Peptides against a protein of PDB entry 7PB4. Designs and how they scored, part 7

Target 1, 105 residues: chain A of PDB entry 7PB4
Amino acid sequence: KMLNIKEYKEKLLSTLGEFLEDHFPLPDRSVKKKKKNIQESSVNLITLHEMLEILINRLFDVPHDPYVKISDSFWPPYVELLLRNGIALRHPEDPTRIRLEAFHQ
Target 2, 218 residues: chain B of PDB entry 7PB4
Amino acid sequence: DALQMAVGYFEKGPIKASQNKDKTLEKHLKTVENVAWKNGLASEEIDILLNIALSGKFGNAVNTRILKCMIPATVISEDSVVKAVSWLCVGKCSGSTKVLFYRWLVAMFDFIDRKEQINLLYGFFFASLQDDALCPYVCHLLYLLTKKENVKPFRVRKLLDLQAKMGMQPHLQALLSLYKFFAPALISVSLPVRKKIYFKNSENLWKTALLAVKQRNR

## One batch from the design tools (peptide; aimed at target 1 F19 F24 I87 L100)

Design b1_p13_1 (made by RFdiffusion4)
Pose (drawn by RFdiffusion4):
Structure b1_p13_1 (pose): chain A 91 residues (1-28, 43-105), chain B 212 residues (1-189, 196-218), chain P 13 residues (1-13)
Amino acid sequence: KMLNIKEYKEKLLSTLGEFLEDHFPLPDVNLITLHEMLEILINRLFDVPHDPYVKISDSFWPPYVELLLRNGIALRHPEDPTRIRLEAFHQ
Amino acid sequence: DALQMAVGYFEKGPIKASQNKDKTLEKHLKTVENVAWKNGLASEEIDILLNIALSGKFGNAVNTRILKCMIPATVISEDSVVKAVSWLCVGKCSGSTKVLFYRWLVAMFDFIDRKEQINLLYGFFFASLQDDALCPYVCHLLYLLTKKENVKPFRVRKLLDLQAKMGMQPHLQALLSLYKFFAPALISVKIYFKNSENLWKTALLAVKQRNR
Amino acid sequence: STLFLKVQELVEL
């Protein structure tokens, strides 16, 4: 069961990365890829389940943040505009 | 054949400015509906015309008439439905066309050969609940399509939030009751639906439904 | 929509 989940996770991740690079590229400060942004969000969601918010730095391309906001992937902090969290789809 | 000429004409897409082209389009569309309302269309023709209508090609009236004449002689391929969902996801489709398509998918549900690959699009179907114009028809579709495996906690939470936003709507209540039946531990709380008139009820389709 | 679903499946895992 564990190995099956692992194979599925790895396949999903690789295909997701390819899809992101194909459909959501950077334009050309130092910006990070959308993949790294999603990785940071997913890591913070499970590492700190009581505070899954990550600060928005200058490396976050505003179009990516807005994209994640429009599609229900990322959620804004009720008071702090510089923080965003990942939607807890698992619950 | 008389119908294949119209299928090819619609596959060629819209043509130049109209000198006599309006009459030609009308003749081809009349031929298709006559065949559809007399004995029905085959799976291949349906696969072609449904996806042509759900694409950005042709105006709204042509797509509406094509959708209203999508009556199967036998069965409907599920791959055609998958491609139709993909064309919906493209977004170059009219709202009224989307409503008509969801009505058609609800009406033609028992005439799709397989529904597993369609159930695999449960997520795309569920995401359309945000749109309050598609909400009743999407709820009617999900009432038919929902299996036990589809009742995930996230969806229950989002459906409860939508019920709180819109109120206890009939279609939302019916879908929530189905979710309760399938997963009572995740939440506490098929049949009549408004605007569920079968627009595509020909006599032959009626005999086939009774034979079903 | 595709992106949302892919991310949703990944988060569920």
Fold by OpenDDE base, seed 2:
Structure b1_p13_1 (fold): chain B 105 residues (1-105), chain C 218 residues (1-218), chain A 13 residues (1-13)
Amino acid sequence: as target 1 above (105 residues)
Amino acid sequence: as target 2 above (218 residues)
Amino acid sequence: STLFLKVQELVEL
């Protein structure tokens, strides 16, 4: 049963990766080093696939606290996409934390 | 100059010690409004002020006024639009601000310098079709952005499902007609032959300003 | 799984 969940997880993530990259790509960070002091926040954004992987892993690894803290690497459109489609839920008391929706097996 | 001082005020925020915070804010807001409607704003000023309007740093009334005066002198940077979409997704702005942003984006679409990065946001805009308040304006935006490559079977299904739920909305019919043009095999349903595509006039708020911008850039 | 279905709904895999 657990092995099938891991394999299913890996297969799910692999199948999602290609599709998510094609349909929800990150915007090209134009690293135009224009000299002016706009601190382009050097924070590397993660892919939607990586975000889902983090959420899935947290749900499986820490089921009693399945919430992930939203970091600066989380592109806000991806967070909104997951929340709007009911894939993720915001923590009721801490808006900086999200979890994967409880997918009934 | 007065505009730089006003933009700097919104960027840095009010200095703690100002007894007349509201008067100072109103002065700077009027400065931005006056310059924007008279001459338009530089791309850099729009970049800063859009982020301010959508970040939730100020109240909804202030954010609405800032967004209404996001009138370019020449061009809007696509990077400003990408950043703005990010701020919209943070959820610190009101629903009315989101609607106003999409109206602005449609109205100012031709003044955006490039479309490559905005085209990458197609999926995010498409996901916003489920918001009933945004749907008319998002359909108009998607009508401007849609290429043949964006017309996928799943998006066709979603649009047909939305049509089944919402009825035959003119803006949805316009988008479906464009989809049928690019991919006739994906849309078996007979769409009414509409001689005229009807979107809500999103540009009405900026009609005079847009005419002035076009005249200055001729 | 409902996740797969929701992600499929998102992405129509």
Scores: peptide ipSAE 0.315, ipTM 0.858, DockQ to the pose 0.119
OpenDDE base, seeds 1, 3, 4, 5: peptide ipSAE 0.315, 0.313, 0.307, 0.309; ipTM 0.861, 0.858, 0.856, 0.858; seeds 3, 5 fail the geometry check

Design b1_p13_1_s1 (made by RFdiffusion4, then SolubleMPNN; from b1_p13_1, 5 letters changed)
Fold by OpenDDE base, seed 2:
Structure b1_p13_1_s1 (fold): chain B 105 residues (1-105), chain C 218 residues (1-218), chain A 13 residues (1-13)
Amino acid sequence: as target 1 above (105 residues)
Amino acid sequence: as target 2 above (218 residues)
Amino acid sequence: MELRLMVEELVEL
């Protein structure tokens, strides 16, 4: 039974990963580094998968404060996607913090 | 030149010392508007100004005026569109600005230099269909973007659910008809054979300008 | 399957 749950979880993670890559990829920052001085802050954007992992982990690790601060690595379309689909919620007093929605409540 | 000064003003923001901030802003805004409607804007100018209009740096009235004059001289960079979509999601722009952006995007679609990165945003645009104010314009955009590979069972279900909620909207029917064309097996429902696909005329705001752009690029 | 459903299933395990 436990092995089946682990295998199922791995399968779900894999399927989710593939789905996210296929349907919600990061735009290719073909930032042609043409040398003009615009310090385009080379902020590495994280994948939607990584963002979800962060949110899930925070919910389980710190259930009394399940909120994650939105960093510059959070691509705004991903944040909006999660919020619009009811996967994440903004903190009521701090819009810079989001949590995974508690689907069981 | 006057345009560079105007763009620079919007980019750098108002210098603290100007007693007549509103007059200066209006002067620069009129400069941008005049050039945009007469000659169009360079891709670089559109890149800067589009981001400013969507960033929430200025008030809604200013943002709306800037966005209305995002008329290309030749082309719009796809990178500008990708950045713009990011700004739309930050939530600092009004709902009306979002609507105007999608209208603009549809109207200017043919002037975007490449579509590869925009096609990657398909899922994000599709997620915006649930916004009632955006839905008509997003459907039109998706109609322009949709390829066979985008037609998935879950998206078909979502469109049918939207149709069940909103009724048989012409823009939804247009998109569903395209989906049925690419994947007839996924759509068992008989769609009314509409001889003409009708989207809300998003181009009306820019019709004259678009004609002028097409004439200059011939 | 919708993204929400996939995430829900993952969180519920």
Scores: peptide ipSAE 0.403, ipTM 0.853, DockQ to the pose 0.302
OpenDDE base, seeds 1, 3, 4, 5: peptide ipSAE 0.401, 0.397, 0.396, 0.396; ipTM 0.853, 0.851, 0.849, 0.850

Design b1_p13_1_s2 (made by RFdiffusion4, then SolubleMPNN; from b1_p13_1, 4 letters changed)
Fold by OpenDDE base, seed 5:
Order: sequence, then C-alpha cells, then structure tokens
Structure b1_p13_1_s2 (fold): chain B 105 residues (1-105), chain C 218 residues (1-218), chain A 13 residues (1-13)
Amino acid sequence: as target 1 above (105 residues)
Amino acid sequence: as target 2 above (218 residues)
Amino acid sequence: MTLRLMVEELVEL
C-alpha cells in the first residue's frame, strides 16, 4: 500500500511538472540583449513547480504558520496565477505572504 | 533632447527638492504625449515608460496618460510586453489601468516585433478571463493568440462554464467559435452561426495614431 | 485535469 502511494505521488509530480512546463513556462531570458544600463536584476526566477513545492512543504512542515514570504525569485504572474485559480491565498494582514489553500476545509 | 529629458525624469523620479514638482511633471508628460502622437516612440522609450506606467511609481492619472501615449514609431519589443504583464500582476496599478493595458495590447498587437514569448503567456491571459472587467479584451487577445495546441479540454470546460455564468457574450462566442474550428470534437454544443465576429473596438483610442504609424512605416 | 485539481490531488496524498 505505501509503495503504491509513493509511486503514485511521483507520477503525479511528474505529470504536474510536464503540465507546468507546457502551459506556464518561464519567459525566455535569453532575449535579454545586454543593454548596459538597466540593471534588470538578474534575479533567478524559480519555476512554478519549485514555487508549489515550497508552498506544499511549508504547509506540511509548519501547519500553524503555513505562509511563505514572496521573494524576488517569485515571478509575479505565477503568484497571480495561483491566487486566481484558488491554489494560494494572501495573508489577510501581510500581502507579501502567501499560503497554499486548504482544499479539505 | 526634450524627449530624453522627459523620459529620464520619469525613470529617475522627481527630485524631492523641487518646489514646482507638478509643473515639472506636467511639462515632461506633455513632451512625451506630443512626441508620441506626432512621431511615435522608439522601442526603448516604450520599454521604459510602459514599465513606469504599470509599476505604480506615479498616480493613476499620470499612469493612464503615459499608457495612452505608448504609440510606437515602428515596433514594440515583445520583452516590453512580457515585463508589462509581470508589473500588471504585482498589483500596483488600478483596475482601470489593467483594462487600458489590455486594450492597448490588442490595439498594438500587430506592432509587436515577435510573439513567441507572448504566446507562452497564453495560460496567464486565459486565467484573467475570470475578471469581468478584463474578459472582453482578454477574449479578443486570446482570439489573436490561439493556436490549435492551446485548445485543451480544461480550457474548453472553463469557457463553457463562463458562458453558463455570463450568458452568450459576443466576445466569448467569438473565442469559442475559434476553439471549435481548431478542435470540433471538444465542443459538441451548437454555436450560433454569427456572420460577424464582434469585439469591442479597443483601437478607438488610438485610431488616428495607428493610421499615422502605418503611413510612416509604408 | 486542471492545475488546481492536480495540486489538490498532490496535497491530499
């Protein structure tokens, strides 16, 4: 039983990864011609998969404070996507913090 | 030149010490407006000013005026559009600014140099269909962007659900008709044969300017 | 399957 759950979880993660890559890829940064002056902060944006992993892990690891602070690595369209689809919620008092929605409530 | 000084003012921001901040702002804004409507703006100027308009650096009135004069001399960089979408999602601009941006994006669509990166944003635009104020303009944008590969069962379901909620809106019917064209097996519902695809004329704000741009680039 | 459903299923496991 446990082995089947682990295998199923791995399959779901793989399927999710493929879906996210196909439908919500990061913009290709390669088109950044080195225009000298605008320090486009070379902030390494994380993938939507990595963002979801962070949110899921926080929910399980710290269930009493499941909020993650939005960093510069969080691409704003991804944050908006999660919020609009009811996957994430903003902290009611701190809009810089988001959590995974509790789907079982 | 006067335009470079104006763009530089918006980029660097107002110097705190100036007693006549509003007069200086208005002077530079008028300079940008005059050049944009007369000659259009360079792609680099649009890149800078578009980001400023959406970043929330200035008030809504200023942002609206800047966005209204985002008229290209020749082309708009797709990178500017990608950055703009990012700023739009930060939530520092008003709902009216978001609507104006989508109207602008539809109106200026043919002047964007490349569309590969914009096509990658398809899912983000599709998610914005839930916003009633944006929905008509997003449908128009999606109508321009949609390829066969974008027509997925889950998107069909979402569009049909939106139609059930909002009724048979002309812009939604136009998009559904395109979806049915690409994937007839996914849409079993008989769509009314509309003789004319009808979108709200997003171009009306820029009609004269767009004609001038097309004339200069002939 | 929608993104939401995929995430919900993953969290429920």
Scores: peptide ipSAE 0.401, ipTM 0.851, DockQ to the pose 0.285
OpenDDE base, seeds 1, 2, 3, 4: peptide ipSAE 0.396, 0.394, 0.399, 0.357; ipTM 0.841, 0.838, 0.847, 0.591; seed 4 fails the geometry check

Design b1_p13_1_s3 (made by RFdiffusion4, then SolubleMPNN; from b1_p13_1 with S1M F4R K6M)
Fold by OpenDDE base, seed 1:
Structure b1_p13_1_s3 (fold): chain B 105 residues (1-105), chain C 218 residues (1-218), chain A 13 residues (1-13)
Amino acid sequence: as target 1 above (105 residues)
Amino acid sequence: as target 2 above (218 residues)
Amino acid sequence: MTLRLMVQELVEL
């Protein structure tokens, strides 16, 4: 039974990953490095899949404080996407922190 | 050049020492407005000013005026649009500015040089349909972007749910009609045969300026 | 299946 749940979870994660790659890919930010001094901080953006994994893991690891701090690696449209779909919530007092929605309510 | 000085002012921000910050701001804003409406702006100028308008660097009134004069001389870079969408989501932009941005994006759609990266944002734009203020303009944008590959059962369900909530809105019906065209098996509902696709803002704020741009680039 | 439902299913496991 436990093995079946783990396998099912892995399958769901894989299916979710494929779905996210197909429907919510990152834009190609291959900023051609023209030499001008605009420190466009080459912050590597994480995938929506990775963002969700972080949020899910935080919910399980720290259920009493399930909030994740938004880093520069968090693409703002992905944050907005999660918020608009009711998948994530902003911290009421700190807009730089988000949590996975408690779907059990 | 007066325009370069104005763009540079907005990019670098106000130099602390000017006693009359508001007069200087107004002077530069009027310079940008004048050039934009008469001649249009270069793609590089739009790139800079569009991000400034959405970044929350200035007040809502200034941002609105900048965004209203984002009129291209020739083309808009799709990269500018992608960056702008990112700024739109950072939370420093007012709801009215967001609406204005989507109106601008629809109005300027044909002047965007490429659509490949914008098409990758399809899922993001689709999620924005849930915003009642954005919905009419997002429907129009999606109508312009939608390909057969974008028409999925889950998106059809979402559109039908929105229709159930909001009623038979013309912009939503137009998008559903396009979806039915690409995937008739997914939409069993009889859609009224609209002879004309109607999106709100057939008369956009930029109608006169866009006509002038099209005439100059012919 | 919607993105929300997919995430919900993962969280409920």
Scores: peptide ipSAE 0.508, ipTM 0.906, DockQ to the pose 0.282
OpenDDE base, seeds 2, 3, 4, 5: peptide ipSAE 0.456, 0.479, 0.442, 0.455; ipTM 0.614, 0.864, 0.866, 0.876

Design b1_p13_1_s4 (made by RFdiffusion4, then SolubleMPNN; from b1_p13_1, 5 letters changed)
Fold by OpenDDE base, seed 2:
Structure b1_p13_1_s4 (fold): chain B 105 residues (1-105), chain C 218 residues (1-218), chain A 13 residues (1-13)
Amino acid sequence: as target 1 above (105 residues)
Amino acid sequence: as target 2 above (218 residues)
Amino acid sequence: MLLRLMVEELVEL
């Protein structure tokens, strides 16, 4: 039974990963704009999968404060996608913090 | 150049606590508007100004005026559109600004230099169909973007659900008809054979300007 | 909807 759950979880994660890559890929920011001077802070954007993992892990690791601070690595369309689909919620007092929705409450 | 000074003002913001901030703002805004409607804007100018309009740096009235004058001289960079979509999702712009952006995007679609990156945003645009104010314009955009590979069972279900909720909207019917064309097996519902696809005329705001751009680029 | 369902299922596991 436990092995089946683990295998199922792994399969689900893989399927989710594939789905996210296929339907919500990051735009290729490889705009190597040749222009010299502006240190475009090459903020490495994380994948939607990685963002979800962060949110899930925070919910389980710190259930009393399940909020994650939105960093520059969080692509705004992903944040909006999660919020619009009811997957994540903004902190009521701090819009820079989001949590995974508690689906069991 | 007056245009460069105007763009620089919007980019850098007002330097001095000048008592005439509003007059200066209006002067620069009029400069941008005049050039945009007469000659169009360079891709670089559109890149800067489009981001400013969606960043929430200025008030809604200013942002709306900037968006209305995002008329290309030749082309719009796809990168500008990708960045704009990102700003749109930050939530610092009004609902009316979002609607105007999608209208602009549809109207200017043919002037975007490349579509590869925009096609990657298909899922995000599709998610915006849930917004009743955006839905007509997003359907039109999706109609322009949709390829066979985008037509998935879950998207078909979502469109049918939207149709059940909103009724047989012309823009939804147009998109569903395209989906049926690419994947007839996924849509068992008989769609009325509409001879004319009717989208809400998003181009009306820029019709004269678009004609002028097309004439200059011929 | 599908994304939500997938995430919900993952969290419930």
Scores: peptide ipSAE 0.358, ipTM 0.837, DockQ to the pose 0.320
OpenDDE base, seeds 1, 3, 4, 5: peptide ipSAE 0.347, 0.354, 0.314, 0.357; ipTM 0.837, 0.836, 0.440, 0.837; seed 1 fails the geometry check

Design b1_p13_2 (made by RFdiffusion4)
Pose (drawn by RFdiffusion4):
Structure b1_p13_2 (pose): chain A 91 residues (1-28, 43-105), chain B 212 residues (1-189, 196-218), chain P 13 residues (1-13)
Amino acid sequence: KMLNIKEYKEKLLSTLGEFLEDHFPLPDVNLITLHEMLEILINRLFDVPHDPYVKISDSFWPPYVELLLRNGIALRHPEDPTRIRLEAFHQ
Amino acid sequence: DALQMAVGYFEKGPIKASQNKDKTLEKHLKTVENVAWKNGLASEEIDILLNIALSGKFGNAVNTRILKCMIPATVISEDSVVKAVSWLCVGKCSGSTKVLFYRWLVAMFDFIDRKEQINLLYGFFFASLQDDALCPYVCHLLYLLTKKENVKPFRVRKLLDLQAKMGMQPHLQALLSLYKFFAPALISVKIYFKNSENLWKTALLAVKQRNR
Amino acid sequence: SSLLFQKVQELLE
């Protein structure tokens, strides 16, 4: 069961990364890829389940933040505009 | 054959400015509906015309008439439905066309050969609940399509939030009751749906439904 | 964008 989940996870991640690079590229400060942004969000969601918010730095491309906001993937902090969290789809 | 000429004409897409082209388009569309309302269309023709109508090609009236004449002689391929969902995901489709398609999918549900690959698109179907124009028809479709495996906690939470936003709507209540039946531990709280008239009810389709 | 949402949802599930 564990190995099956692992194989599925790795396959889903690799295909997701390819899809992101194919359909959501950077334009050319130092910006990070959308993949790294999603990785930070996923890591913070499970590492700190009581505060899954991550600060928005200059490396976050505003179009990516807005994209994640429009599609129900990322959620804004009720008071602090510089923080965003990942939607807890697992619950 | 008389119908294949119209299928090929619609596969060629829209043509030049109209000198006599309006009459030609009308003749081809009349031929298709005559065949559809007399004895029905085959799976291949339906696979072609449904995806042509749900694409950006041709105007709204042509797509509406094509959807209203999508009557199967036997069965409907599920791959055609998958491609139709994908064309919906493209976004170059009219709202009224989307409503008509969901109505057609609800009406033609028992004429799809397989429904497992369609159930795999439960997520795309569920995401369309945000749109309040598609909400009743999407709820009617999900009432038919929902299995036990589809009742995930996230979906229950989002459906409860939507019920709180819109109120206890009949279609939302029916879908929530189905979700309760499938997963009572995740939440506490088939049949009549408004605007569920079968627009595609020909006599032969009626005999086939009774034979079903 | 819908595909992205679905892939992310499946990953988190």
Fold by OpenDDE base, seed 5:
Structure b1_p13_2 (fold): chain B 105 residues (1-105), chain C 218 residues (1-218), chain A 13 residues (1-13)
Amino acid sequence: as target 1 above (105 residues)
Amino acid sequence: as target 2 above (218 residues)
Amino acid sequence: SSLLFQKVQELLE
């Protein structure tokens, strides 16, 4: 039973990877680093694939607390996309935490 | 110059020690407003000020005034728009600011230098159709952005469901008509042949300014 | 799992 869940997870993630890269790429950070000293903390934004992987992993690894804290690496449009489409839910008491929606009927 | 000082004030924030913070804020805001409406703003100035208006750094009244004067001298950078959409998703701006932004985006659409990155945001804009306050303006934006590749079965279903909920809204009918044009097989429903596509006139707030920009760039 | 995949696909379509 556990092997089937891992295999399914890997297959899901592999299938989503190609699709997510094609349709929801990160904006080109081609904002030329004009050297002005404001350390725009080049926060390394993660891909939507990586974000989903984190959420899926948390749901499987810690099912009693499946929430992930939104970090600076989470591109806000991706968070909004997941929430608005019912793929993710905000924690009812902590808006900085999100979980994957349990689609298990 | 006075504009650089004003932009610098908004970027760096108010110095805590000034007793006349409100007077200084108003002075700099008026400077930006005057230059923007008279000459337009450089793309770099718009980049800075647009982010400030949407970041929640200042109150809603100030943010609204800044956003209303985001008038380009020549062009708006698409990167500024992408950053702006990111700020909208952070949720630090008011609903009225979001509406104003979409109105601004539609009004200034032709002045955006490139649209490749904006087209990649199609799915994010489409998700905003669920907001009743945003829906008319988002439909207009999507009408400007929609390509054949964007017309998918799930989006057609969502639009039809939205129409069933909200009724036959002119802005929704305009978008559905475009979808039917690109993918007639996906829309079996007979759409009323509307002779005129009607969107709420988002340009009304900037009509005079837009005319001036077009005259300067001729 | 299939519904998640479908919803993600719908977002990505």
Scores: peptide ipSAE 0.164, ipTM 0.850, DockQ to the pose 0.100; fails the geometry check
OpenDDE base, seeds 1, 2, 3, 4: peptide ipSAE 0.139, 0.159, 0.140, 0.146; ipTM 0.852, 0.850, 0.849, 0.847; seeds 1, 2, 3, 4 fail the geometry check

Design b1_p13_2_s1 (made by RFdiffusion4, then SolubleMPNN; from b1_p13_2, 6 letters changed)
Fold by OpenDDE base, seed 1:
Structure b1_p13_2_s1 (fold): chain B 105 residues (1-105), chain C 218 residues (1-218), chain A 13 residues (1-13)
Amino acid sequence: as target 1 above (105 residues)
Amino acid sequence: as target 2 above (218 residues)
Amino acid sequence: SMQLRLMIQELLE
């Protein structure tokens, strides 16, 4: 039963990956390194798929504290997308933390 | 020049030592407004000021005034728009600022240098259809952006659901008609043959300025 | 999107 859940999770994540890549790709930040000193910290943004994977893994690994801290790698539009669609929730006391919404009725 | 000083003020923020912070801010804001409406702003100036207006660095009144004067001299950089959309999602700007931004984006759409990256944001714009205040302007934006590849069954269903909830809104009908054009098999509902597509005139705020920009670039 | 929510719901189920 556990092997089936892992395989199903992987298959679903794979299917989600294709969907998310097609419909919610990252913008090409071809930030031409113009030399000016603004350390735009080249923070590598993660894909929406990777973000969801992090949230899902946290929910399974730490179900009593399923919240993930929003990092600089989290593209704000992705965070907003998840929150607006009820896929994720902000921590009530710490707005820098989000969790996957428990769809478990 | 006065414009560079004004832009620099907004970029660097108010230096703590000025007793008359409000007067200085108003002076620089008026400088930006005057130049923007008279000559338009360079793409670099728009890049800086647009991000400032949406970042929440200043109050809503100031942000609104800055955003209203985001008038290009020639072009707007697509990168500025992508960055702006990111700021909209951080939640530091008011709902009215978001509406104004989408109105601005529609009004200035033809002055954006490229559309490739904006087209990648299609899904995010589509998600914003759920906001009743944004919906009319987002429909107009999507009408400008929609390609055949964007017309998917799940988006058709969402638009039909919105129509069921909100009624037969002209902006929804316009977008649905475009969807039907690209994918007639996905929309079985008879759409009224509207001879004219009517969106809210987002250009009204900038009509005079846009005419001037078009005349200068001819 | 509703589709994304449904897909995630299926994953959590």
Scores: peptide ipSAE 0.047, ipTM 0.789, DockQ to the pose 0.341
OpenDDE base, seeds 2, 3, 4, 5: peptide ipSAE 0.040, 0.035, 0.041, 0.047; ipTM 0.795, 0.503, 0.782, 0.779; seeds 2, 3, 4, 5 fail the geometry check

Design b1_p13_2_s2 (made by RFdiffusion4, then SolubleMPNN; from b1_p13_2, 8 letters changed)
Fold by OpenDDE base, seed 2:
Parts: C-alpha cells; sequence; structure tokens
Structure b1_p13_2_s2 (fold): chain B 105 residues (1-105), chain C 218 residues (1-218), chain A 13 residues (1-13)
C-alpha cells in the first residue's frame, strides 16, 4: 500500500509538472546553477509546480493535518489561483495555512 | 549576421575565455538595440531575448536594456509572453523589471499574435494588482483582457477594497467601469461617468518604435 | 485555470 501511494504521488507530480510546463512553462532550471551573476533577490519564490508539490506531499505525508503554512516563498498570485479555483482551501482558523482540497473523500 | 551572433551570445552565455566580457556584452547589446529600434526583431529573436531578460541570467541593467528593445518586426508570439509571465513568477527579476514588463506588455499588446493563453493568465495578472508599483499597468492590461466571464464577485470585492485603500485612481476606475459594464448587478456604487479613460501612458517608451512597426506592416 | 483544476481533479480521482 505504501509503495502504491508513493508511486501514485510521483506519477501525479510528474503529470502535473508536464501539464504546468505546457501551459505555464517553467523557467529552465539551468539558470539555478550559475549562481554568480544572479542578484539573489532576498526572497526565493517557488514555482506553482513546487507549491503544488508541497501541498500534495503534505496531503500524503500528513493526512490528518494536511495544511501547509504560507511562507514568503509563496507568490501571492499562486496562492490566490489555487484558492479561487478550488484547488486549495484555507484553514478555517488560520488564514496563513492552506491545504490541497480533498477531491476524494 | 551580427544580430544572430548577438542573440547567440545572450542565449549561450559568455564564453569563459574572453578577457573582455563586458566589452563583448556591450557590443552585442548595442547590436540588438540597433536592430530592434531600426527594423524590429523577429518573433524568434524576441522569444529568446525576452526569456533571457526575465530569467535573471544577466544583471538588472542588462535585463532592462534587453526588455526595452523587445520591439517586434511584425508579431510577438503568445508563447513568448506566457514564458515571460512564468519567469515573473519565479521572482528572479527586480521590481523595476516587472514594471517594465507590464508596460511592455500593454504597449505591445496588439502585436501579440494570439490572446487565448494570455487570457488564461487573467488570474495571475489580477493578483498582481496588490502590488502598488504594478497596479496602474496591471489595470490597463486587465482592461484589455477582461471579458464577461472574468467579472466575478470576489474580483469586484477586491477592486473595491483596493479603491478603498488607494482612493479613486483613474486606472482602477477604468477597470471598475468595465466591470460594471459586464456585470452591473455586482457594482452598486455609482462610478463617475468619465468620458475619457486615462491610463498611465505606458507606450511612451516605445511610441516611435510602435509607429514605425505599424507603418512597416501596413 | 479551469484546465488546471480539471487536470488536478482528474489526477486526484
Amino acid sequence: as target 1 above (105 residues)
Amino acid sequence: as target 2 above (218 residues)
Amino acid sequence: SLQLRLMIEKLLE
């Protein structure tokens, strides 16, 4: 059962990645390596894919508390996108926490 | 071709061995600038260079100069714009670069070949309204993009909240007026009937170039 | 946005 969940998770993340790359092309990771001339913007924002990955991982890893705290790395437009499209939900008592919506009860 | 060499330089990056990296960079940048302002750039060239400008591969000064010369010869590919927006989301570009990009996007909007994918990014643009520096330009962009299906109650609330915070800004008023046009039931507030919609003149940077492009494509 | 939601929903079914 655990192996199946892991495989499913990986497949899900991979498929989402492909989809997001097609519709929301991610900047090529190749830019990460040449550290030297990239003015390190103080806040390292994560991609939508990475955000979804975090949410999915949390859901699978900690199903009883699937909420993720919104950090400074979370770009607000992505958060809004997820919330407004019903992909994610805010914690009822803590607006700084979001979870992936359970599409399958 | 000098332009191809310049584009290739930016795409591949500086070759380690060149002692005069800065001079070489400047040479290629000037080449791109000269061609862009004289003739415009091909869609493929814009695709490459726009991606580079927003990727954080080069410094802010270089990125700014590249972005300023993203002038099409004929059309801009929608895919290039989508890629650019993706880079904006990664946060490797400066705030000034973001502002410049939105100005560019508004200025070049009519030269983008298709709008279907850009319309799907409506939510991303809308969320950027919260950035005070971006807000005027984003409002203008949204004014160009907004369709009836985009006018939702939560967006109306957000715009009204922004108005409450920032006051009655001309760009917000313009967008709200459009929203009211599409969904009058959602906006109970009487908006002053302004005969002229005033957006910040984002086109000023490219005014001459845009005129030239239009003349060439006639 | 809708496509993303639908894709996610499909993947999570």
Scores: peptide ipSAE 0.048, ipTM 0.437, DockQ to the pose 0.314
OpenDDE base, seeds 1, 3, 4, 5: peptide ipSAE 0.085, 0.028, 0.097, 0.082; ipTM 0.451, 0.451, 0.479, 0.470; seeds 1, 3, 4, 5 fail the geometry check

